# Designs tried in a protein design run: peptides against a protein of PDB entry 7PB4. Part 74

Target 1, 105 residues: chain A of PDB entry 7PB4
Amino acid sequence: KMLNIKEYKEKLLSTLGEFLEDHFPLPDRSVKKKKKNIQESSVNLITLHEMLEILINRLFDVPHDPYVKISDSFWPPYVELLLRNGIALRHPEDPTRIRLEAFHQ
Target 2, 218 residues: chain B of PDB entry 7PB4
Amino acid sequence: DALQMAVGYFEKGPIKASQNKDKTLEKHLKTVENVAWKNGLASEEIDILLNIALSGKFGNAVNTRILKCMIPATVISEDSVVKAVSWLCVGKCSGSTKVLFYRWLVAMFDFIDRKEQINLLYGFFFASLQDDALCPYVCHLLYLLTKKENVKPFRVRKLLDLQAKMGMQPHLQALLSLYKFFAPALISVSLPVRKKIYFKNSENLWKTALLAVKQRNR

## One batch from the design tools (peptide)

Design b1_p22_2_s4 (made by RFdiffusion4, then SolubleMPNN; from b1_p22_2, 9 letters changed)
Fold by OpenDDE base, seed 1:
Structure b1_p22_2_s4 (fold): chain B 105 residues (1-105), chain C 218 residues (1-218), chain A 22 residues (1-22)
Amino acid sequence: as target 1 above (105 residues)
Amino acid sequence: as target 2 above (218 residues)
Amino acid sequence: LDEEFEKLLAFQEFFENLGWFQ
């Protein structure tokens, strides 16, 4: 059973990766709007694939608390994309936490 | 003609130089309203105007009035509906506009030429069930769209969770009953046998117009 | 908007289909 779950997870991540690489690239880092003062901590944004990988991993590894805290590396438009399309759900009490929708249950 | 001028005005936007922009807007809006309620609009006119109503190009009051007069002469293009849903994803329209759109979509459902692409949006519509204002109308829409293939365990759970949260709402009961019809094994709970399915009368806003459309197309 | 929407549809279909593999 565990081996089948791991294999399934790997297959899921692989298939998802192939799909997302083609359709959802990272936004070009180039839109430095020159607003002067705030120390642009160069927050390294992650891909939609990486976001989903984190969410999937959390769902499989910690099924009783499948929520992931949104970090600064999470590009807000991608978070909103996942939420609006019902792929992810916000925690009812903590809007900074999201989970993958339980498509497998 | 007056309708073409009105549609063109909404499509191209107001020319900057008009001293009386509001009067011009009202004139064109009245033209569209009059034709729509009297004769219905062509599919091309609906395509243009529906897109405008949801794009955020105009204010909420104008968008609401445009959307209320999206009455077909014959058919609505599925592509127009898909484009409209895309605007909902962008989030430039008000909550009231979203509600009105779903009401419109349910009311005009039979006049949409095809359903294949709309059926692919099933998951998107289902996700909108979490919005309390949309939920009754989304349930009605899903009732019209649901196929056996759409009935999944996770969706059953979501509907049951919504029922636990909101109570035994007639629209949720109707959808759950349909789900049980397609997949009895997924719904172990006893559902009340309702002889009549009750959805909110979303059609009431267009009832007279829809009757006229049906009479013209007979 | 059309391209973005098509991508979203494809994405939704993909995830819905993933539910079939369980």
Scores: peptide ipSAE 0.026, ipTM 0.405, DockQ to the pose 0.359; fails the geometry check
Fold by OpenDDE base, seed 5:
Parts: C-alpha cells; structure tokens; sequence
Structure b1_p22_2_s4 (fold): chain B 105 residues (1-105), chain C 218 residues (1-218), chain A 22 residues (1-22)
C-alpha cells in the first residue's frame, strides 16, 4: 500500500515538474540587486515545484497534521497562487501554516 | 496596414513592461481598439493579442485595454481560449485581468468556433469558483459548459458548501439548478424554481459590439 | 494537441489524481 502511494506521488511530482519548471521560474535575483541595503538574506527561494513537493509530502507523511509552516524560502506570490487557486489552505488559527487541499475528502 | 503594424508592435515589442505613457504604444493600442470596435478582429489577430494580454508582457492597464477590444469579426479560435486559460494558470495576470477574462469568455462564448477542448478544461474553471471575485462569472461559464458527465458528487458538495458560505446567490442557484436537472439524485435540497435565470452583468461591456458582430455575420 | 492544452491536461490529471476533480 505504501509503495503504491510513493510511486503515485513520484509520478505526480514528475509530471508537475516539467510544467512548473517551464512556467513558474523563480523571480530573477536581479530585482534584489537594486536595493543595495536590504540585508542579503540570501534566503534561497524554493521553486513552486519544491513547495508543492513539501506540501504533498507533509500530507502523506503526517496526515493528522498536514500543515507546513511558511518559511522565508517560500516566495509570497507562490503562496498566494496556491491559496487563491484552492490548491492550499491556511490553518484557521495560524495563518503562517498552510496545507495541501485534501481533495480526497 | 495600420492594424498589422499595431499587432506586430505588440508581438515583437520590447519584453520589458513598457510604461503606459509610451506614445507609440498608445497609438498602436488606439489602432487596435478602433478596428476592433468598428469591424471586429480576425481570429488570428485575436489569437496574438489575447495571448499578449494574458502573458504579462505589458502592464495591467495595457492588458486590460487589449482584452476589452478582443471583439471578433467572425469567430474566436478555441485554441486561443485554451492558450489564454494556460496563462491564467501561470498566475502572471492580475485578479482584475482574470475577472475581465471570464467576463469576456462568457460574452464571447457563442463566437468560439469549437468547444471540445474548452469542455475538457471544466475542472480548471470549477476550481476558480473558490475565488469570490471570479465566482459569479465562473458560474455563468459553467452554466454554459456543464454536461451530465461533469456533474459529480464532489462538485455538488463543493457548490453546496459555497452556497452555505456565500448564501443563496443567484449565479450559484442557477448552476445548482442545472446540476439538479442533470443529476437529481445528487441534490436532495429543494431549490427554488426560478423562472428566470439571472447572472451578474447580463449587460456586459460588449453588448453593443456583440450586436454589431451578429449583424455583420447575418 | 496544442502544447498549452497538453500542459493544462497534465495539470488537471495531477489534481484529479490528488482527488481534486474526483
């Protein structure tokens, strides 16, 4: 049973990966270059693909608490994209936590 | 001609968000607007310009103006609509642009040459019901697209949940009534029998233009 | 199939498999 879920997950992520890599590139680092003084918090932004992978993994690994804490690596526009399109939901009591929409429920 | 030059400018123009204050941009935009409202645009011109309007190549104000003048001379290609929906998924366009697109799609629905591929995008449109700003227009679109095979139990549940959250909105009621028509066993709730279906903005931005298109194609 | 349509179908299939469209 677990093997089938893992294989399914890998297939889903693979299929999404090509689409997301092409259409959802990371924002060019060049936008950060103009404001000199903002602390180089070189927080490596993760891709939308990686965000979805984290959310999917959390849903499968910890189904009773499927929420992921939004880190500085989460580009806010991508978070909003997921939320606005119903792909993810905010925790009702903690807006810093999001989960993948449980489409099977 | 002037239109070809204008379309060419938008297609080949600098990728950088040209400032709306560009006199050249304004000239070409006015050319497109004038032709579109007077004669309509060819399917090929709509294909190019619609893609540009949703790609994020230009600023929101320019994209809005382009989208407002996507008036067909005869037909709109289904492929153009599919490409447009793909851009909506990419999320480079503003919320206001998305709203305008769905309004446009509903208004121009009868002028789209084919619906086979658009019908396959039913799930994407349905997911957009969760956006409060889009919901009225998406309901109208879904009302036009819904077939029996689209009426699934989970979608019924989602619509009922939306109704519980938003109240008995006329556009939701219209869609639910259609769902009940196709699958009465899935909807146990008594829906008020409405003799007239009301969708938001029945008087669309293109009312005059649509009348002109219909007159030209008679 | 238009490349864009194929991408949308792939995305839809993904969500269907996640149960979004089921």
Amino acid sequence: as target 1 above (105 residues)
Amino acid sequence: as target 2 above (218 residues)
Amino acid sequence: LDEEFEKLLAFQEFFENLGWFQ
Scores: peptide ipSAE 0.034, ipTM 0.493, DockQ to the pose 0.362; fails the geometry check
Fold by OpenDDE base, seed 2:
Structure b1_p22_2_s4 (fold): chain B 105 residues (1-105), chain C 218 residues (1-218), chain A 22 residues (1-22)
Amino acid sequence: as target 1 above (105 residues)
Amino acid sequence: as target 2 above (218 residues)
Amino acid sequence: LDEEFEKLLAFQEFFENLGWFQ
C-alpha cells in the first residue's frame, strides 16, 4: 500500500510538473530593481511545482502538522495563486505558514 | 469583414507599426461588441476571443470587455469552455475576470453544445467554492452540473464546513439540497424545504442579449 | 482530447487523490 501511494504521488507530481512548467514559468530574474545599496540577496525563487512538491511532501510526512513555513524562495504571486484557488490554506494563527488543502478530509 | 479584422487583430496581436495602438484596439473592440450584442458571435469567434480574454494577453479592462460580449449567435463550443477553465487554473486573469467568467458560464450554460467534458471538470469548479467572490456563482454552476456520482462524502463535508463558515446562504442551501436529493444518507442535517431555489441573477448582464439569441434561434 | 483538457484532468485527479492520502 505505501509503495503504491509513493509511486502514485510521484506520478502525480510529474504530471503536475509538466503542466506547471508550461504555464507557470519563473519570472525572469531580469527585473533587477536598481536599488543600489541593499545586498541583492539573490533569493533563488522556486518553481510552483517545487512549491507544491514541498507542500505535498509535508502533508504526507507530517499529516498532523502539514504546514510549511513560507520562505523567501516562495514567489508571492505563486503563494497567492495557491491560496486563492483553494489549493493551499494559511495557518489560522500564523500567516507565514501554509498547508495543502485537504480535499478529502 | 470588419469583425474578421477585429478578431484577427486580437488573435495575432497588435501590428508593431501602428502609432495609435490604443485607438486601433478600441476600434476593434467596439466592432466585436457591436456585432456580439446585435447578432451574436459564431462559435469559432467565441473560441478565439474567449481564449484571448482569459489568457492574459491583454489588460484587465480589455479582457473584461471581451468577456462581456461573448454572446453566441447559436452555440458555444464545449472545447472553448474547457480552454477557458484551463486559463482560470493558470491564474493569469484577475479575480474580477474569474467572477465574470463564472457568471457568463452560468448565463450561457444552455448554449453550450455539449456537457460531457465540462462535467469531468466538476472537481475544478468545486475547488473554486473556497473563493468567497466566486462561491455564489460556482454553487449555481454546480447546481446545474451535479450528478449522483459527484456527491462524495468529502464534498458534503466541505459544503457543510462552508455553511458553518459563511452561514446558511441561499446558493449553498440550494446546492446542499441537491446533494441531499442524490445522497440523503450523507446529509443528516435537516435542510429547510425551499419551494423555490434562488441564485444570484448572473444572467442579468446578458438578459437582453439572451432574449435576442433565443428569438433568433426559434 | 484537447491537450488543455488532458492537463486539467491530470490536475484534477491530482487534487482528488491527495485527499485519499490523508
Scores: peptide ipSAE 0.069, ipTM 0.498, DockQ to the pose 0.454; fails the geometry check
Fold by OpenDDE base, seed 4:
Structure b1_p22_2_s4 (fold): chain B 105 residues (1-105), chain C 218 residues (1-218), chain A 22 residues (1-22)
Amino acid sequence: as target 1 above (105 residues)
Amino acid sequence: as target 2 above (218 residues)
Amino acid sequence: LDEEFEKLLAFQEFFENLGWFQ
């Protein structure tokens, strides 16, 4: 059971990886410039692929609390993309936490 | 043409040098509104303005007014609708704008030239059912879009869960009835037979405008 | 897991066809 889950996870991530890298690149530094707030917090934004990987990993590693806290590395448009497409859900009590939608329960 | 100037203003954005930015904006907005309600807009004009309304380029009040006047002269391009949905994913528009968009989409559904790409957005629309403000309009939209291939076990479960939470809402019942029609094996629950399907706000904001469009295209 | 995979694939196909991020 665990091997099949790992293989499935890897297959899912690999299939998503190529697509997401091509179509959902990291926002260029130019997008950062429009927020005049000078906090050049060099927050390394993660890719959509990395975001999904984190969510998938959390679902598998901690199925009873599959929620991930949204960090500053999470590009807000990608978070909204996942939420709006029903790929992820916000925690009902904590909007700063999101989980991968569990379709098999 | 006054309309072309107005559309061009919204597309290019306000020229920095205009001292009367608000007056100019209002003038162009009124021009678009007047033409849209009187004659309808060309597909190209809707493409430009719909994108602007959802992009967050302007304030919510302006975006709302633009969206309210997205009335076609003849047809709406499917591509314009797809682009609009993409903006919904980015989240630069208000909740009220989202509601208005879904209302608009339902109202204008028959004027969209093709549905193939819109049907691919089925999952996105379905996910919006979880928003209580959107749910009635999304149910109506899904009622128009649902095909047999869209009726999946997980979606049935989600609809039943939503029904458990919200109760037997007319719009949800209508959608469940359609699901049962396409996939009776997935829905064992007895649904009350309604003689008429009622969706909330069947009288849309565009009723008068749509009647006028239909009369012009006869 | 299969349904989740199908949803993600549908998501991919959707965005691929739209070319939104091209």
Scores: peptide ipSAE 0.027, ipTM 0.489, DockQ to the pose 0.060; fails the geometry check

## One batch from the design tools (peptide)

Design b1_p23_1 (made by RFdiffusion4)
Fold by OpenDDE base, seed 3:
Formats: C-alpha cells, structure tokens, sequence
Structure b1_p23_1 (fold): chain B 105 residues (1-105), chain C 218 residues (1-218), chain A 23 residues (1-23)
C-alpha cells in the first residue's frame, strides 16, 4: 500500500510538471530588452512546479507554521495565481508569507 | 420543510392578512437561525436571505438577525456576494448593517466559491475606506483581495492621506505593508516593521460556526 | 481556456496534497 501511494505521488508530480510546462510556463527572458532601467535583478525565477513543491513540502514538514517566505525568485503572477484560486493563502500577520491550502485537513 | 417555509416567507414577504405578523416573523427567524447555527445554510438559501437582508425589505433588527445567520453549510456563491454589494450601493441598509456585512464577508471569505468577480469590486471596497466605521473591516478585506495590479499610485496616495487623517491604525498599516510588498517604489515612507498585523477579530461572531463548517467539510 | 487551466491546476494540487498526506 505505501509503495503504491509513493509511486502514485511521483506520477502526480510528474504529470503536474508537464501540465505546468504546457499551460503556465515562465515568460521568456526575451521581453526584458526594452525598458533599460529595470534593475535586472539577476534572480533566477523558479518554475511554478518548483514553487508548488516548496509549498507542499513546507505544509507537511512544518505543519504548525506551514508558511513560506516569498523570495525574489517567486514570479509575482504565480503568487497571484495561487492566491486568487485558493491554492495558497497569505499569512494573516505577514504579507510576505504564503501557505498552501491544507486540502487534507 | 420548516426552513423552506421560513425562506419562502422572507422571499415573498408577509402575507397582508395575518393578524399575527410579528409572531410569524419571529417563528421564521428562529427557524433560520436554528438551522444556520446547527447545520449551515445551502448556497441557494444564503443567496435569497443575504439579498433580503441588504435590500431594505425588512427593518434593521430583522436584517441584522438574518445577516448574523448567513452561515454556509458548504460554500457561498460569489454571485450572492456581488448582489449583496450592489445593495450596498443603493444605500437602503443601515450603517450597522454595512459594518456587519463587511465583518461577515471577511469571516466567510474562505467559503466563497470564487473570487474573480469580487476582485473586480476592488475599487468599490477601496472607496469605502473613507467610512470610519467600515475602514477596519475594509482594510482586512482589501488585505485578502489585493493583487499587484491593484496597487496604483492614486490608491497609495489615498491610503497615506487616510493615515495622516486617522493616524497609524494597525489595519491601515497592514494594508500599506502589503502595498509596499507589491510596489516598494510607490511607498518611500518607512513603515514601522510591525512583525504582527492586527485586524479586528471580525470572526468572533461566527467563530464557533466557522469551526463547525470546517469540520463538516473535511 | 485560461479559467479551465486554473481550475485544473486547483484540482491537480488538491489531489497531490491529499495523496501526500496519505503517503
């Protein structure tokens, strides 16, 4: 039973990854050319898949404080996407922290 | 069903011929209250009753009691909330009813099925910050709704002007901190690093009911 | 549609969280 659940979890993760690559890709860096003065904060944006993995891991690793601090690697449209769809919640006391919805509770 | 009869009474209004109008009204209110607190209300029942509570069809005391029992069994329809907000624009409800509605909206926010249309009402909610009685609850609602796209220079100016008028209110600081997070270049003012955002406990009226709803929907 | 993709995202994440809790 446990092995089957772990394998199923890995299958869901892989399927989610493919889905996110197809429908929620990061914007190509090419659009940066025109507006000179935006400090190219050389911060590599993480994929939505990586963001969700961080949020899921935090939810289960630290269930009493399941919040992740929003870093510069978090693409703002992805944060907004998760919040508007109820996939993530903002911390009631710290707007720089978000958690995944506890769908299992 | 007793609940269906009660909802139907509020929807259709009091039948003119009943000598015992007040007793009938009280009976139906108690029926709605009892079901709402025990089991919650269906989305359709909330749609009907929420509209009634804000339409000005009944007196303030009745509207207040109805609004206090707008507890979902599962979800609240976004359309019900949009309709309710439309009644706020008409101004047929009391100031106390408006305050109660915003408290309810914050308390029930997680139970609203969708947020897309509510997010379009951002400008309307933001305009309500000028009402001193609403301001704490509207700040909390805006804290829940605010996206980067909503953070505009004119809204920043309005919030800073409100802060100058009202002082450094915890709820206003909470919203400003969120605005600074999304658009740090628009807020040059050093906000005190309050580690904790404090909103008024809008949920206190429904705390027990909300716990029960969460337990039923697990 | 974009709305359909967002709904599917919600469902996929929900399922993944539930399965992760059971794992």
Amino acid sequence: as target 1 above (105 residues)
Amino acid sequence: as target 2 above (218 residues)
Amino acid sequence: STAENEALLYQKVQELVIVTAES
Scores: peptide ipSAE 0.656, ipTM 0.649, DockQ to the pose 0.300
Fold by OpenDDE base, seed 4:
Structure b1_p23_1 (fold): chain B 105 residues (1-105), chain C 218 residues (1-218), chain A 23 residues (1-23)
Amino acid sequence: as target 1 above (105 residues)
Amino acid sequence: as target 2 above (218 residues)
Amino acid sequence: STAENEALLYQKVQELVIVTAES
């Protein structure tokens, strides 16, 4: 039973990754070249998959404080996507922190 | 079921013939209160009772008691909230009922099944910031709802004007800090870095009930 | 549609969280 759950989890992660690549890709770096003036810090944006992985891990690793600090690597539209769909919640006292919804509770 | 009879009474209204209308109303209200605090209410029961509380069908005291017991067993339908907001627009509820509704909406926010339609009501909620009694709770609600797309120059201006009028309130500062997070270029004013956003969560009338709901759904 | 994809995202994440809790 446990082996089947782990395998199923891995399958879900893989299928989620593919789904995110197809439907929620990072914006192509090519379009940002023209508007010089926004000093967007050279910080590499993480994928939505990586963001979700961080949020899921934090939810289970630290269930009493499941909040992740929003870094510059977090693409703002992804943060908004998660919040607007109820996948993530903002910290009530710190706007720079979000948690994953505890769907298992 | 006693609860179904109670909900049906509020939905259909008092049948004309009962000499003891007030005793019957009180009995049904106590039934709803008891079930809501012990077990929570089903989404359908909340849909019915929430609309009744805001429709002006009953007196302010009854509406207040109904609204105080709008505790979900599991979830609240977003549609129920949208309908409730529509009743706020009609203006048949008291100012105290409006305040209580916004407090309820903030308290129950995590139990609302979807947020898409509620997010479309952002402009309506934002317009309610001008009401001094609503402002603290509306700021908290907007803090929960605000997306980058909602942070517009005209809203920034309105918040700054409100700050100039009311002073730097903790709830307003919380919302402004969020606005600055999403759109730093729109807020040239140095906001004091508050490490903690203080919303009056301590006054959440439903805190104990929400803990009980979370324990039952675990 | 974008809305359908967002709904699917919610479902997939929900399922993943539930399965992760069971693992």
Scores: peptide ipSAE 0.657, ipTM 0.477, DockQ to the pose 0.297
Fold by OpenDDE base, seed 5:
Structure b1_p23_1 (fold): chain B 105 residues (1-105), chain C 218 residues (1-218), chain A 23 residues (1-23)
Amino acid sequence: as target 1 above (105 residues)
Amino acid sequence: as target 2 above (218 residues)
Amino acid sequence: STAENEALLYQKVQELVIVTAES
């Protein structure tokens, strides 16, 4: 039974990854190298898949404080996407922290 | 059933012929209160009663009691909230009823089925920040609703002007911190790094009922 | 539509969380 649940979880993760790649890709950094020395701090944006993995892991690893700090690697439109759909919630006292909805509770 | 009769009484209004209008009203109000606090109300019952509470059909005391028992069994329809906001625009409700409505809206926010139409009302809610009595609760509501698209230069200016007028209020600072998060280039002022944002606890009136609703819907 | 994709995202994440809790 446990092996089947793990395999099913892996299948769901894979299917989610494919779905996110197709429908919610990161915007192509149009490398308009306009020469202006704006050190665009090369903050590598993470995928929505990676963001969801972080949020899911935090929900189960630290259930008493399931909030993740929004880093510069979090693409703001993804944060808004999760919040507006009720997939994530903002911390009531700290707008820089979000949690995944506890759908299992 | 007794609840349907009570809701029907508020919807249709008092029948002229009843000599004991006040006793009948109190009986029906107690019926609604009892069901709402024990089990919550259906979305349809909330739609009817919320509209009545804000329409000015009854006195302020009755409207206040109705609004206090707008506790969902499961969900609140977004349409009911939009209709309620439309009554706020007509201005037939008291200032205390408006405050109570915003407290209710914040407390029940998670139980509203959709947010699309409510998000379109962002500009209306933002305009209500100028009311000193509403400002704390409107800031909390806007904290829940604000998206990057809502963060405009004119709104930043209005918030900074309000801060200059009212001082550094915790609820205003909370909203400004969120605005700075979405648009750091629009807010040059150093906001004090507060680890904690304090809104007035709007949920206090419904705390026990909300816990019961969450337990029933788990 | 974008709205349909967002609804589907919600469903997929919900299912994944539930299954993760059971694993």
Scores: peptide ipSAE 0.659, ipTM 0.499, DockQ to the pose 0.298
Fold by OpenDDE base, seed 1:
Structure b1_p23_1 (fold): chain B 105 residues (1-105), chain C 218 residues (1-218), chain A 23 residues (1-23)
Amino acid sequence: as target 1 above (105 residues)
Amino acid sequence: as target 2 above (218 residues)
Amino acid sequence: STAENEALLYQKVQELVIVTAES
């Protein structure tokens, strides 16, 4: 039974990854930054898949403080996507922290 | 079931023949209160009772007691919340009931199954900031709901105007800090760096009940 | 539609969280 659940979890993660790549890709870096010298520190944005993985892991690894700090690697539209769909919630005392919804509770 | 009979009484109204309408009402209200605080209510029971509490079908005292026992066993349906907000627009409930509803909504926010439709009500909630009695709780709700897309210049102006009128209230500062987080270019005012955001009434009326719900669902 | 994809995202994440809790 446990082996089947782990395999099923891996299948769900894989299927979610494919789904996210198809329907929620990162914006193409191809916006021709006109050469104005703003050293835009090329903050490497993470995928929505990676963001969800971080949130899921935090939910189960630290259930008493399941909140993740929003970093510059978090693409703001993804944060908004998760919040507007009730997939994530903002910390009541810190707007820079979000948690995954505890769907299992 | 005693709870089903109680919910059915509130839904269908009093059966005409009962000479002791008030005693019957009190009996059913106590039944709902007892179950809600011990076990929580099912989403369907909350849907029915929340609608009743805001419809103006009963007096303010009864509506207040019903609303205070809107404690979920598991989840609250977003549809129930949307329907409840629609009753706020009709204005059949008292001002005290509206305040209690917003307190309830903030307290129960994590137990609402979805947020998509609630997020569409952002403009309605924002308009309610003008009510001085609602303002602290609406700020807290907006703090939970606000997205970057909601942060508009006109809303920033409204919040700054409210701050000028009411002073630097912690709940307004909390919301402004979030607005600055999403749109720093729209907020030129220096906001105090608060490590923690404190909303008034951090101790909600449901603190003990919410702890019990979380313990039962563990 | 975008709305349908967002609904599907919710369902997929919900299922994944539930399964993760059982694993």
Scores: peptide ipSAE 0.656, ipTM 0.444, DockQ to the pose 0.292

